# Designs tried in a protein design run: peptides against a protein of PDB entry 4GMN. Part 3

Target 1, 375 residues: chain A of PDB entry 4GMN
Amino acid sequence: RYANITLLALVTLASIGTDFQETLVKGNQGSRESPISAADEEWNGFDDADGDAMDVDQKSSSGEDQEEDYEEIDVKEDDEDDDDDSITSEMQADMERVVGADGTDDGDLEDLPTLRELIQTAVPQLIRLSNLPIDSDESLTIQSHALSALNNISWTISCLEFANGENANIHNAWYPTAKKIWRKTILPILEADSADLKLATQVTSLAWAVARVLHGETPTDGNPHRKFISLYHSSKQQAGGNSNSIEEPEDPFQGLGVKCIGVVGSLAHDPAPIEVNREVGVFLVTLLRQSNNVPPAEIVEALNQLFDIYGDEELACDKEVFWKDGFLKHLEEFLPKMRTLTKGIDKRTQPELRTRADEALLNLGRFVQYKKKHA

## One batch from the design tools (peptide; made by RFdiffusion4, then SolubleMPNN)

Design b2_p13_2_s3
Fold by OpenDDE base, seed 3:
Structure b2_p13_2_s3 (fold): chain B 375 residues (1-375), chain A 13 residues (1-13)
Amino acid sequence: as target 1 above (375 residues)
Amino acid sequence: MKAMRVPRKPATF
């Protein structure tokens, strides 16, 4: 009884985290419909008039109509209007305030009551539940659901803009909690060195969500970047040795390898220690050099992390790592390989992977040009 | 749970 209520509450908290994300994505799409005034610039159509009517007369062949009478199975679409009206009017109002908040003052979530209760009341309990002794299948299930709820909440918050002091109140409320998730949930699970790839995937997803907000301010105690690099390599060794189909995630961007790259990339941002930045940068550049043996989604994520880490020339890591370790040469040498890789992705079977690879290729070309101009 | 996709804007360099 208590377990089922706890599991239901954890599922509900995880759904709330998802629904908040969907609302943020929809709200950020609506804010871009500033009506670009249709300035009526008459694009004069090029009147190429040449009407050569090639009359290709190809006449023939009668193929016999086999009317296969497929009985129309009247599948009543029960339109279960799952009006998943799961988004409360309070949650929607909190999200509208988060998207519309011109940066008002210090750390108070009084105007965001749902988000306040999520951060201050729910997350501390989820941290507690993620740290239960695993002594039963029930405790393992509770841990998995608590990690899932923490993941969804942390990802949702990581979709907010915090640049230029935007959402500073939410950032200030989340920051100590994010550090607590890192120290109390993520690090203990990583230190247990569990062979459970499902648990490793869950904790790595959570670690990425947390590190997307904390960046280089993520606690460096125990060199967590090396643990995630080790986990990346271990996951590749296990996939190669056992034909036990770990069901490759249907989405190539949900793989443990992509998640490890996302974590270590986020950990390497300023103000990360230069040696942490170097170790991560060398890891990412090494993936590009070994691209023939690396999934395309991991290459896309590795490029994206390299752009975010080394996009600013004023950062100490630009001089002390990017230029000093000769990363530009490796990126330039990778351009023709990236073109081949991207062209090899079928747009019909993997449309998203192709789109994200085309974007990463475009950005790689621009980034190499940028760095050559600022050399 | 649908795993969250990180929306990336194309980098402007």
Scores: peptide ipSAE 0.039, ipTM 0.803, DockQ to the pose 0.061
Fold by OpenDDE base, seed 5:
Structure b2_p13_2_s3 (fold): chain B 375 residues (1-375), chain A 13 residues (1-13)
Amino acid sequence: as target 1 above (375 residues)
Amino acid sequence: MKAMRVPRKPATF
């Protein structure tokens, strides 16, 4: 009876975390239809180098291909209005305030009561539940649900913009709590070195969400970047050896490999120690060099992490790692491989993967050009 | 200065 109430409360907290995210994503999509004033994208277009139009008048003949009448199966989408009544009016009001907040509020969470209670009341209990001694299937289930709730809350908060002092009140409230999740939940589970890939996937997802906010200020105790790199390699060794491969998630971006790359990339951002940055940078560049044996989604994430880490020339890691270790050459050598990889993704069967690969390819070209201009 | 980049969607959860 108490277990079922605890599990229901954990599922509800995990739902609230998801619903909060979905609304933040929807709210940010509506604000992007404001016409970007076309004035300051100096898109230095491709110089149309006048390549002579060779007029290849290939008059190829009429083949009468038979119109096979494909009967349009009118799949009635039953609009099951799943009125997901999960969103409380108080939560919706907090979400509307977060989406509409002009980034000038250095305040507390007084105006965000639901988010305040999530951070100050719920998360400390979830941290406690995630650290219970595992002595039963019930305690393992409670840990898994507590990790899921922590994951969803942490991911939702990681979708907020914190650049330029935006959401500073939320950042200031979350930052000490995020460090507590890292030290009290993530590190102990990583140090237990469990062979449970489900638990490893859950803790790695949570670690990524937390590290997306803390970046290089994530606690470096016990070199966690090396643990996630080791986990990445261990996950690949297991997939090669036993046909009990955990079914690769339907979404290629949900894979443990992508999550490991996301964590270590986030950990390597400024102000991370240069040694941590170098080890992660070398790992990411090594994935690009070995791209023939790496899933496309992991390549996309590795590129995005490299762009985020080394996108600013003012950072110490630009001089001390990017230039010093010759990363530009590896990115240039990878550019033709990325074009081949991206073209090999079927737009019909994997539309998201293709879109994100096309974006990563475009960004790789721009990044290489940028680095060459600022060499 | 930051490199000009296409904004990425957050990774899915």
Scores: peptide ipSAE 0.029, ipTM 0.764, DockQ to the pose 0.163
Fold by OpenDDE base, seed 1:
Structure b2_p13_2_s3 (fold): chain B 375 residues (1-375), chain A 13 residues (1-13)
Amino acid sequence: as target 1 above (375 residues)
Amino acid sequence: MKAMRVPRKPATF
């Protein structure tokens, strides 16, 4: 009885996450249907918006310098590694920290009560339920549903705009919780090195949703990018060896390979350690070089991650990785292969894959031109 | 449960 109620609650939370995303996506589509004019607008990279200070010559009036002292909130990472197996007390303390202590001014989400309750009340319980000891088919089912709910909430939040201080209140409320999901749910399941590709796919989907907000600020403990790269390679070896192919998802973009690429790409964004960025960049460029054996959806994902990581020339990774490791040459050499790949996708049978491949091909052309101009 | 699709915003290049 309790299990069925828990499962129903988890399904409901996962539905709320999905319905909220569908609502946000519909709301945002209404504001941004500017037709992609295929005009020869020179792609200038990802310019940080600080460039167009319109010099509005407004004259004089004296008003006093209030130095607002930004109190640097010293987030004491009290990483007391007390490895005491009282999972219940620490998880409860961690839940209480996620709910109350980690600088989430409860005031900032007053206008968003559903989102507040999802972050503050639901997510801590979902973290707990995702970390239950797997001792039964029931516990495995609970974990899978908890991960699905976390995935849907995290994906919904990752669809918000956080650029230019947009939704800062939501970002500030989510950011510590996203780190907790990473540390307490994602890392332990990755470290358990389970042969369960279903679990791995769920965790990788969640990791991507979380890393789409945290980017290079995602905790680097235990080199998680290498774990996801390893998982990518392991998943390819298993698909090649057993005729019990996990049915490739009907959607090419739902594959474990795409999800691994999405995670590691997100982890490699600034301010990621330059060696993390390098390892990921080399992995992504290597997929393009080996494209004859890589699914088209993974190529599309790898390209877009490369654009997102290396689109800004002011970032340290541009000089220290992109130029230093000669990525431009590999991207330029890949252009004719990408044209062939994209043309090989049937628009009637795979319309979305074709659309995304046409977009990625266009962007690859623009990106190569941009990088050649800014060399 | 629908697996949430990653809405890529079209990169406005």
Scores: peptide ipSAE 0.040, ipTM 0.794, DockQ to the pose 0.065
Fold by OpenDDE base, seed 2:
Structure b2_p13_2_s3 (fold): chain B 375 residues (1-375), chain A 13 residues (1-13)
Amino acid sequence: as target 1 above (375 residues)
Amino acid sequence: MKAMRVPRKPATF
């Protein structure tokens, strides 16, 4: 009886986390009706926008129209009206406030009561439930559901913009809680070194969601990046041995390998220790060098993490790792392989993987050009 | 439970 109530509550909390994400995605699609013409913007790095607009009046030079005929893929939205009426009017009002909050208000979550209760009341209970001694199949089920709820909440919060002081109130409320999830849920499970790939996949997904907000400020105790790199390699050894028992996730980006790459990439951001950054950077570049044996989704994720880590030339990791360890050469040598890899993805059977590979290929070209100008 | 996937915001490079 108590277990069934606990499981229902955990399912409900995980649903609430999903419903918040869907609302954020829908709200962010409505604000993005300005097509940023991403075609002609020269990649200039990640400028932290703390600097006076110098009005550089650079005059016109006419260069000829190549009409690249973009076939407008008429994505028929099959309106499957799954009226999942799960979004309460209160949750919707909280999401409308989060999406509409242009305010640098370092204020309390007073105006976000549902999000406040999720962070302050629900998450501390989920952390407790994730730390229960595993003595039964029931306790294992409770842990798995608690991890799923923590994952969904953490992912939803990690979809918020926190750059330039956006959502500072939510960031300030979440940050100590995220560190608590890391120290109390993620690290103990990683230290238990269980052969359970399902548990490893759940904790790695949660770790990625948490690390997407904490970045290089993620607690470095016990070298968690090395644990995730080890988990990456262990996952590959197990997949190679038993072709019959691991259902590859239907979504190539839900694989344990992609999640490991996402975690370690996020952990390597400034202000991460330069040694952590180097070990991660070498791991990611090594995946590109070994790309013939690496799933395309992991290559896409590894590229994106390399861009995110080494996009800013002012960071210590640019000089001390990127340039010093000769990463540019490896990225340049990977360009023709990436073109071949991307062209090998069937747009009909794997549309999202193809789109994300085309984007990563474009960004790789731009990134290599940028780094060559700043050499 | 479907594990939530975060759409990467396309890195606007």
Scores: peptide ipSAE 0.040, ipTM 0.799, DockQ to the pose 0.064; fails the geometry check

Design b2_p13_2_s4
Fold by OpenDDE base, seed 5:
Structure b2_p13_2_s4 (fold): chain B 375 residues (1-375), chain A 13 residues (1-13)
Amino acid sequence: as target 1 above (375 residues)
Amino acid sequence: MKSLRVPRKPATF
């Protein structure tokens, strides 16, 4: 009875975390349909290199109309209005405030009561539950659900903009709690070196969500980046050896490899120690060099992390790692491979993976050009 | 350079 109530409460907290994220994503889509007044940011687009229009007048040839009668499969959209009434009116009001807040609110969480209670009351209990001694299947289940709830809350908060002082109140409330999740939940589980790949995947997902906010200010105790790099390599060795490979998640971006790349990339951002940045940068560049044996989603994530880490020339890691270790050459040499990889993704069967690969390819070209101008 | 970052989908449970 108590276990079922605890599990229900953990599932509810995990749902609340998800619903918060969906509402943030929906709110941020609605604000982008405001007509961007054409402020002439002079996109120095591709110089029109006058490539002579070769008039290929190829005149081929009537092939017969076979009217194949496509049977219109009347897919009854059963509008199951799953009115997921999970969103409380207080939660919706907090979300509307977060989405509508102009970045001048250096306040406390007084105006965000649901988010305040999640951070100040729920998360400390979830940290406690995730650290219970594992002595039963019930304690394993409680840990898994507590990690799930921590993951969803942490992911939701990591989707808020914190650049330029936006959401500073939420950032200031979350930052010490995120460090506590890292030190009390993530590090102890990583140090236990469990062979449980499910637990490792949950902790790596949580670690990524936390590291997306803390970046290089994530606690460096015990070199956690090396543990996630080791986990990445161990996960690849297991997938190659056993036909009981855990089914790759239906979403290629939910794979443990992508999560490991996301964590270590986030850990390598400024103000990370230059040696941490270097080890991660070398790992990411090595994935690009070995791209023939790396899933496309992991390549996309590794590229995005490289752009994020080295996109600012004012950072010490630009000079001390990017230029010093010759990363530009590896990115240039990878550009034709990325074109081949992206073209090999079927748009019909993997539309999201293809879109994100096309974006990463575009960004790679732009990033290489940017770095060459600032050399 | 603003990376065209599609928000990383959270882990769906």
Scores: peptide ipSAE 0.036, ipTM 0.783, DockQ to the pose 0.441
Fold by OpenDDE base, seed 1:
Structure b2_p13_2_s4 (fold): chain B 375 residues (1-375), chain A 13 residues (1-13)
Amino acid sequence: as target 1 above (375 residues)
Amino acid sequence: MKSLRVPRKPATF
C-alpha cells in the first residue's frame, strides 16, 4: 500500500515536471527569436553574462543540525478527480508569471507557489527516495521514479532564462538544491559503478539538467567529468558487443552518448578548473576527429557544447585551452566533414536531427570565422 | 548569439 502511494506520488511529480516544461515551452515559443537566419551575420561570440558570479561571501554560519521532524503526511483518500485541473492551473499560472515577466519584476518565490513547493518540499523527498538502499525490486522502482521526477523538475528549471539576472529568485532557490542533488543523488550513484545502463542513463539525464544551471560551478569532487567520459566510452563498447543492445531510443538526442556529452560540456563552462575544461574540450574535439564512428546527434551536441564553452574570448579557457591546444584547426578540418554528415541525414526520416545538424553546421561556420577574426 | 540548446523532453512514464 505505502509503496503504491509513493509510486503514484512519484509519477505525479514526474508528470508535474513534464507539464510544467510543456507550459514553459509553449510560453517561450513567443519569445524565442526565430532560428538564426542563414544570413551571413557576423557572429560576435556568446555574451555569457553568467560571468557576474556574485562572490557569495561564505560566512560560515555554523548551522546547528536541526533534525527536521518529518511530519507524517496524512493522505486523505478524497476521491475528487478535480485536483488535477487545479494543480495544472497553478502550474500554468506560475509559468505565465515566469515567462511573461519582461525582466523587471523578479517576483519572489512567494508568487510562485507550485515552483516553491517543487523545490522546497518535493525535491528533498525525491533526493531521499533516490538514495534508498536497493534491497528489492520495489526499492529499485522507487529509485527509478524518484530519479525521473528529479530529472523532469531539473530539466524544467534548466529551461528558464537566468542570464542578466533574470529569474534570480528561482536561480537562488534552485542553486543550493541543485548542488544537493549533485552531491547526494548523482555522485553516490556514479560512485556505485553499477553495470545498470538504465540507471546510468537516468542519472546522466539528471546530471545534465542540473549541470545546465550550475555549469562550471558544479562540484568537481571525485572528477565527475571523467566518470561521464568513461561512461560514454563504456556505452560504446557495450553497444558494439551485444546484439541485445538496448534499443537505441527513437529520439537520437535521448541516447546515453548525447547525455554524457551534454553533462561534460556543461561541467566545463567557466568558472570550471582549466584542467577540467581541457579534459572535456579534448574529449569533444576528439569526437569530431573520430566523427566517422560517432552518431550524428552526438556530433551536434559536441559542437553546441564547444560553442557554448569557447564562445567568449574573455574567458580564461579561450586562451589557456582553445588557442593553446589548437582547437581552431580541428574545427576548420571538421567543417567539410560536418557538411557531408549533415547532407547525409534524410530530412524525411529524421527531420529534427537534420534541422539541428543544419543549425550546428551554420554555427560551426560562424564560430570558425569569429575565432579567425579574434586570433 | 543565443545557445541552440533545444530542451530535452523529460522522462514520460
Scores: peptide ipSAE 0.036, ipTM 0.775, DockQ to the pose 0.639; fails the geometry check
Fold by OpenDDE base, seed 2:
Structure b2_p13_2_s4 (fold): chain B 375 residues (1-375), chain A 13 residues (1-13)
Amino acid sequence: as target 1 above (375 residues)
Amino acid sequence: MKSLRVPRKPATF
């Protein structure tokens, strides 16, 4: 009886985390119908825009129109009216406030009561439930559901923009809680060194969601990046031995390998210790060098992590790792392999993977050009 | 360009 009530509450909290994410995605799609012509923006790095707008009057030089015929893919929206009546009017009002808030209020979550209760009341209980002694299948089920609820909440919050002081109130409320999830939930599970790939996948997904907000400020105690790199390698050894028992996730990006790459990439951002950054950077570049044996989704993720980590030339990791360890050469040598890899993805059977590989290929070209100009 | 990492679908039960 108590376990069934606890499980229902955990499923409900995980649903709330999903519904919040879907609402944020829908709200961000409506605000982003300004086509940022991502095609013509020169990669200028990741400027933290604390620098005075120097008015560089660059004179127009007319270069000739190559009409690339964009076939308008008429995506028939099959309106499956799944009336997901799960979004309460209060949750919707909180999401409308989050999407519409000019991030000028360092204030308390007083105006976001649902999000406040999730962070301040629900998450501390989920952390407790994730730390219960595993002595039964029931306790294992409770842990799995608590991890899923923490994952969904953490992913939802990690989809908010926190750059330039946006959502500072949410960031300030979440940041200490994210550190608690890391120290109290993620690290103990990673230290238990369980052979359970399901548990490893759940904790790695949660770790990525948390690390997407904490970046290089993620607690470095016990070298968690090495644990995730080890988990990456262990997952590959198990997949190679038993071709019959790991249902590859239907989504190539939900794989444990991709999640491991996402975690370690996020952990390597400034202000991460240079040695953490180096170990991660070498791991990511090594995946590109070994690309013939690496799933395309992991290559896409590894590239995106390399761009995010080394996109700013002012960061200590640019000089001390990127240039010093000769990463540019490896990225340049990978360009023709990436073109071949991307062309090998069937647009009909894997449209998302193809789109994200085309984007990563474009960004790789731009990133290599950028780094060559700033050499 | 921040890679617009499409929010991954959360874990469904």
Scores: peptide ipSAE 0.037, ipTM 0.782, DockQ to the pose 0.581
Fold by OpenDDE base, seed 3:
Structure b2_p13_2_s4 (fold): chain B 375 residues (1-375), chain A 13 residues (1-13)
Amino acid sequence: as target 1 above (375 residues)
Amino acid sequence: MKSLRVPRKPATF
C-alpha cells in the first residue's frame, strides 16, 4: 500500500515536471510571433531563362495490375481525446509568470507557489528517496522513480533562461538545491561504480540537467568529469561486447554517450578550472578525430558543447586551451568529414538527426570562420 | 516518461 502511493506520487511529480516543460516550450514559441513587419525587400528572382526541354520519349512498358484485395480493416479510431488537462490553472499561472517576469525582483518564490513547493518540499524528499538503501526490488523501483522525477524537474528548470539576470529568483532558489542533488544523489551513485547501465543512464541524464544550470560552478570534488568520460568509454566497450542486450534508445539523442558528452561539456564552462576545461576539450576534439567510430548524435552534441565552451574569446579557456592546444586546426580538418557524415543521414528515416546535423555543420562553418577572424 | 530534448537555437557567432 505505502509503496504504491509513493510510486503514484513519484509518477505524478515526474508528470508535473514534463507538463511544465511542454508549457515552457509552447510559451517560448508564442513570444516569437511579434509581427516582423513585412519590409518588402524585393527578392529579385534570378531569371534562369534557358528551358531547353529535352524531350526524352521513355516508352510505356505495361506491367499488369495485380489487384491485391486488401480487406480494409475498419480500425475504429476510438479518438480517446484524453484531454489530459493535467496542467492545473495554478501551474499555468506560474509558467506565465516565469515567461513574463522581467528579472527585476531578487525576491522570494512567493509569486510562484507551485515551483516553490516543488523546489523546497518535493525535491528534498526525492533526494532522500534516491538515497534509500537498495535491499529489495521495491527500493530499486522507488530510487528509479525518484531519479526520474528529479530528472524531469531539473530539465524543466534548465529550460529557463538565467543569462543577464533573467529568472534570478528561480536561479537563486534552485542553485543550492541543484548543488544538493549533485552532492547527495549524483556523486554517491557515480562513486558506487555500478554495472547497472539503466541506473547510470538515469543519473547521467539528471547530472546533465543539473550541470546545464550550474555549468563550471558544479562541484569539482572527486573530478566528476573524469567519471563521466570513463562511463562514456565503458558504455562503448559494453555495447561492442554484447550486440544483443542494450536496446539502443529509439531516439539517438537519448543514448548514454550523448548524455555523457552533455554533462562533461556543461562541466567545462567558465568558471571551471582550466585543467577540467582542457581534459573535456581534448575528449570532445578526440571524438571528432575518431568520428568514423562515433554515432552521429554524439558528434552533433560534441560540436555543440565545443561551440558553447569556446564561443567567447574573452574567457581564459580560449587562450589557455583552444588556441594553445590547437583546436581550430582539428575543427577545420573535421569540416569535410562533417559534410560527409551529415549527407549520409537519411532525411526520411532520421529527420531530426539530419536537421540537427545540418545545424551543427552550419554552426561549425561559422565557428571556424569566427575563430579565424579573431586569431 | 519522454526524455527531454534540449532545443538548440542556431548559434550566432
Scores: peptide ipSAE 0.036, ipTM 0.795, DockQ to the pose 0.061

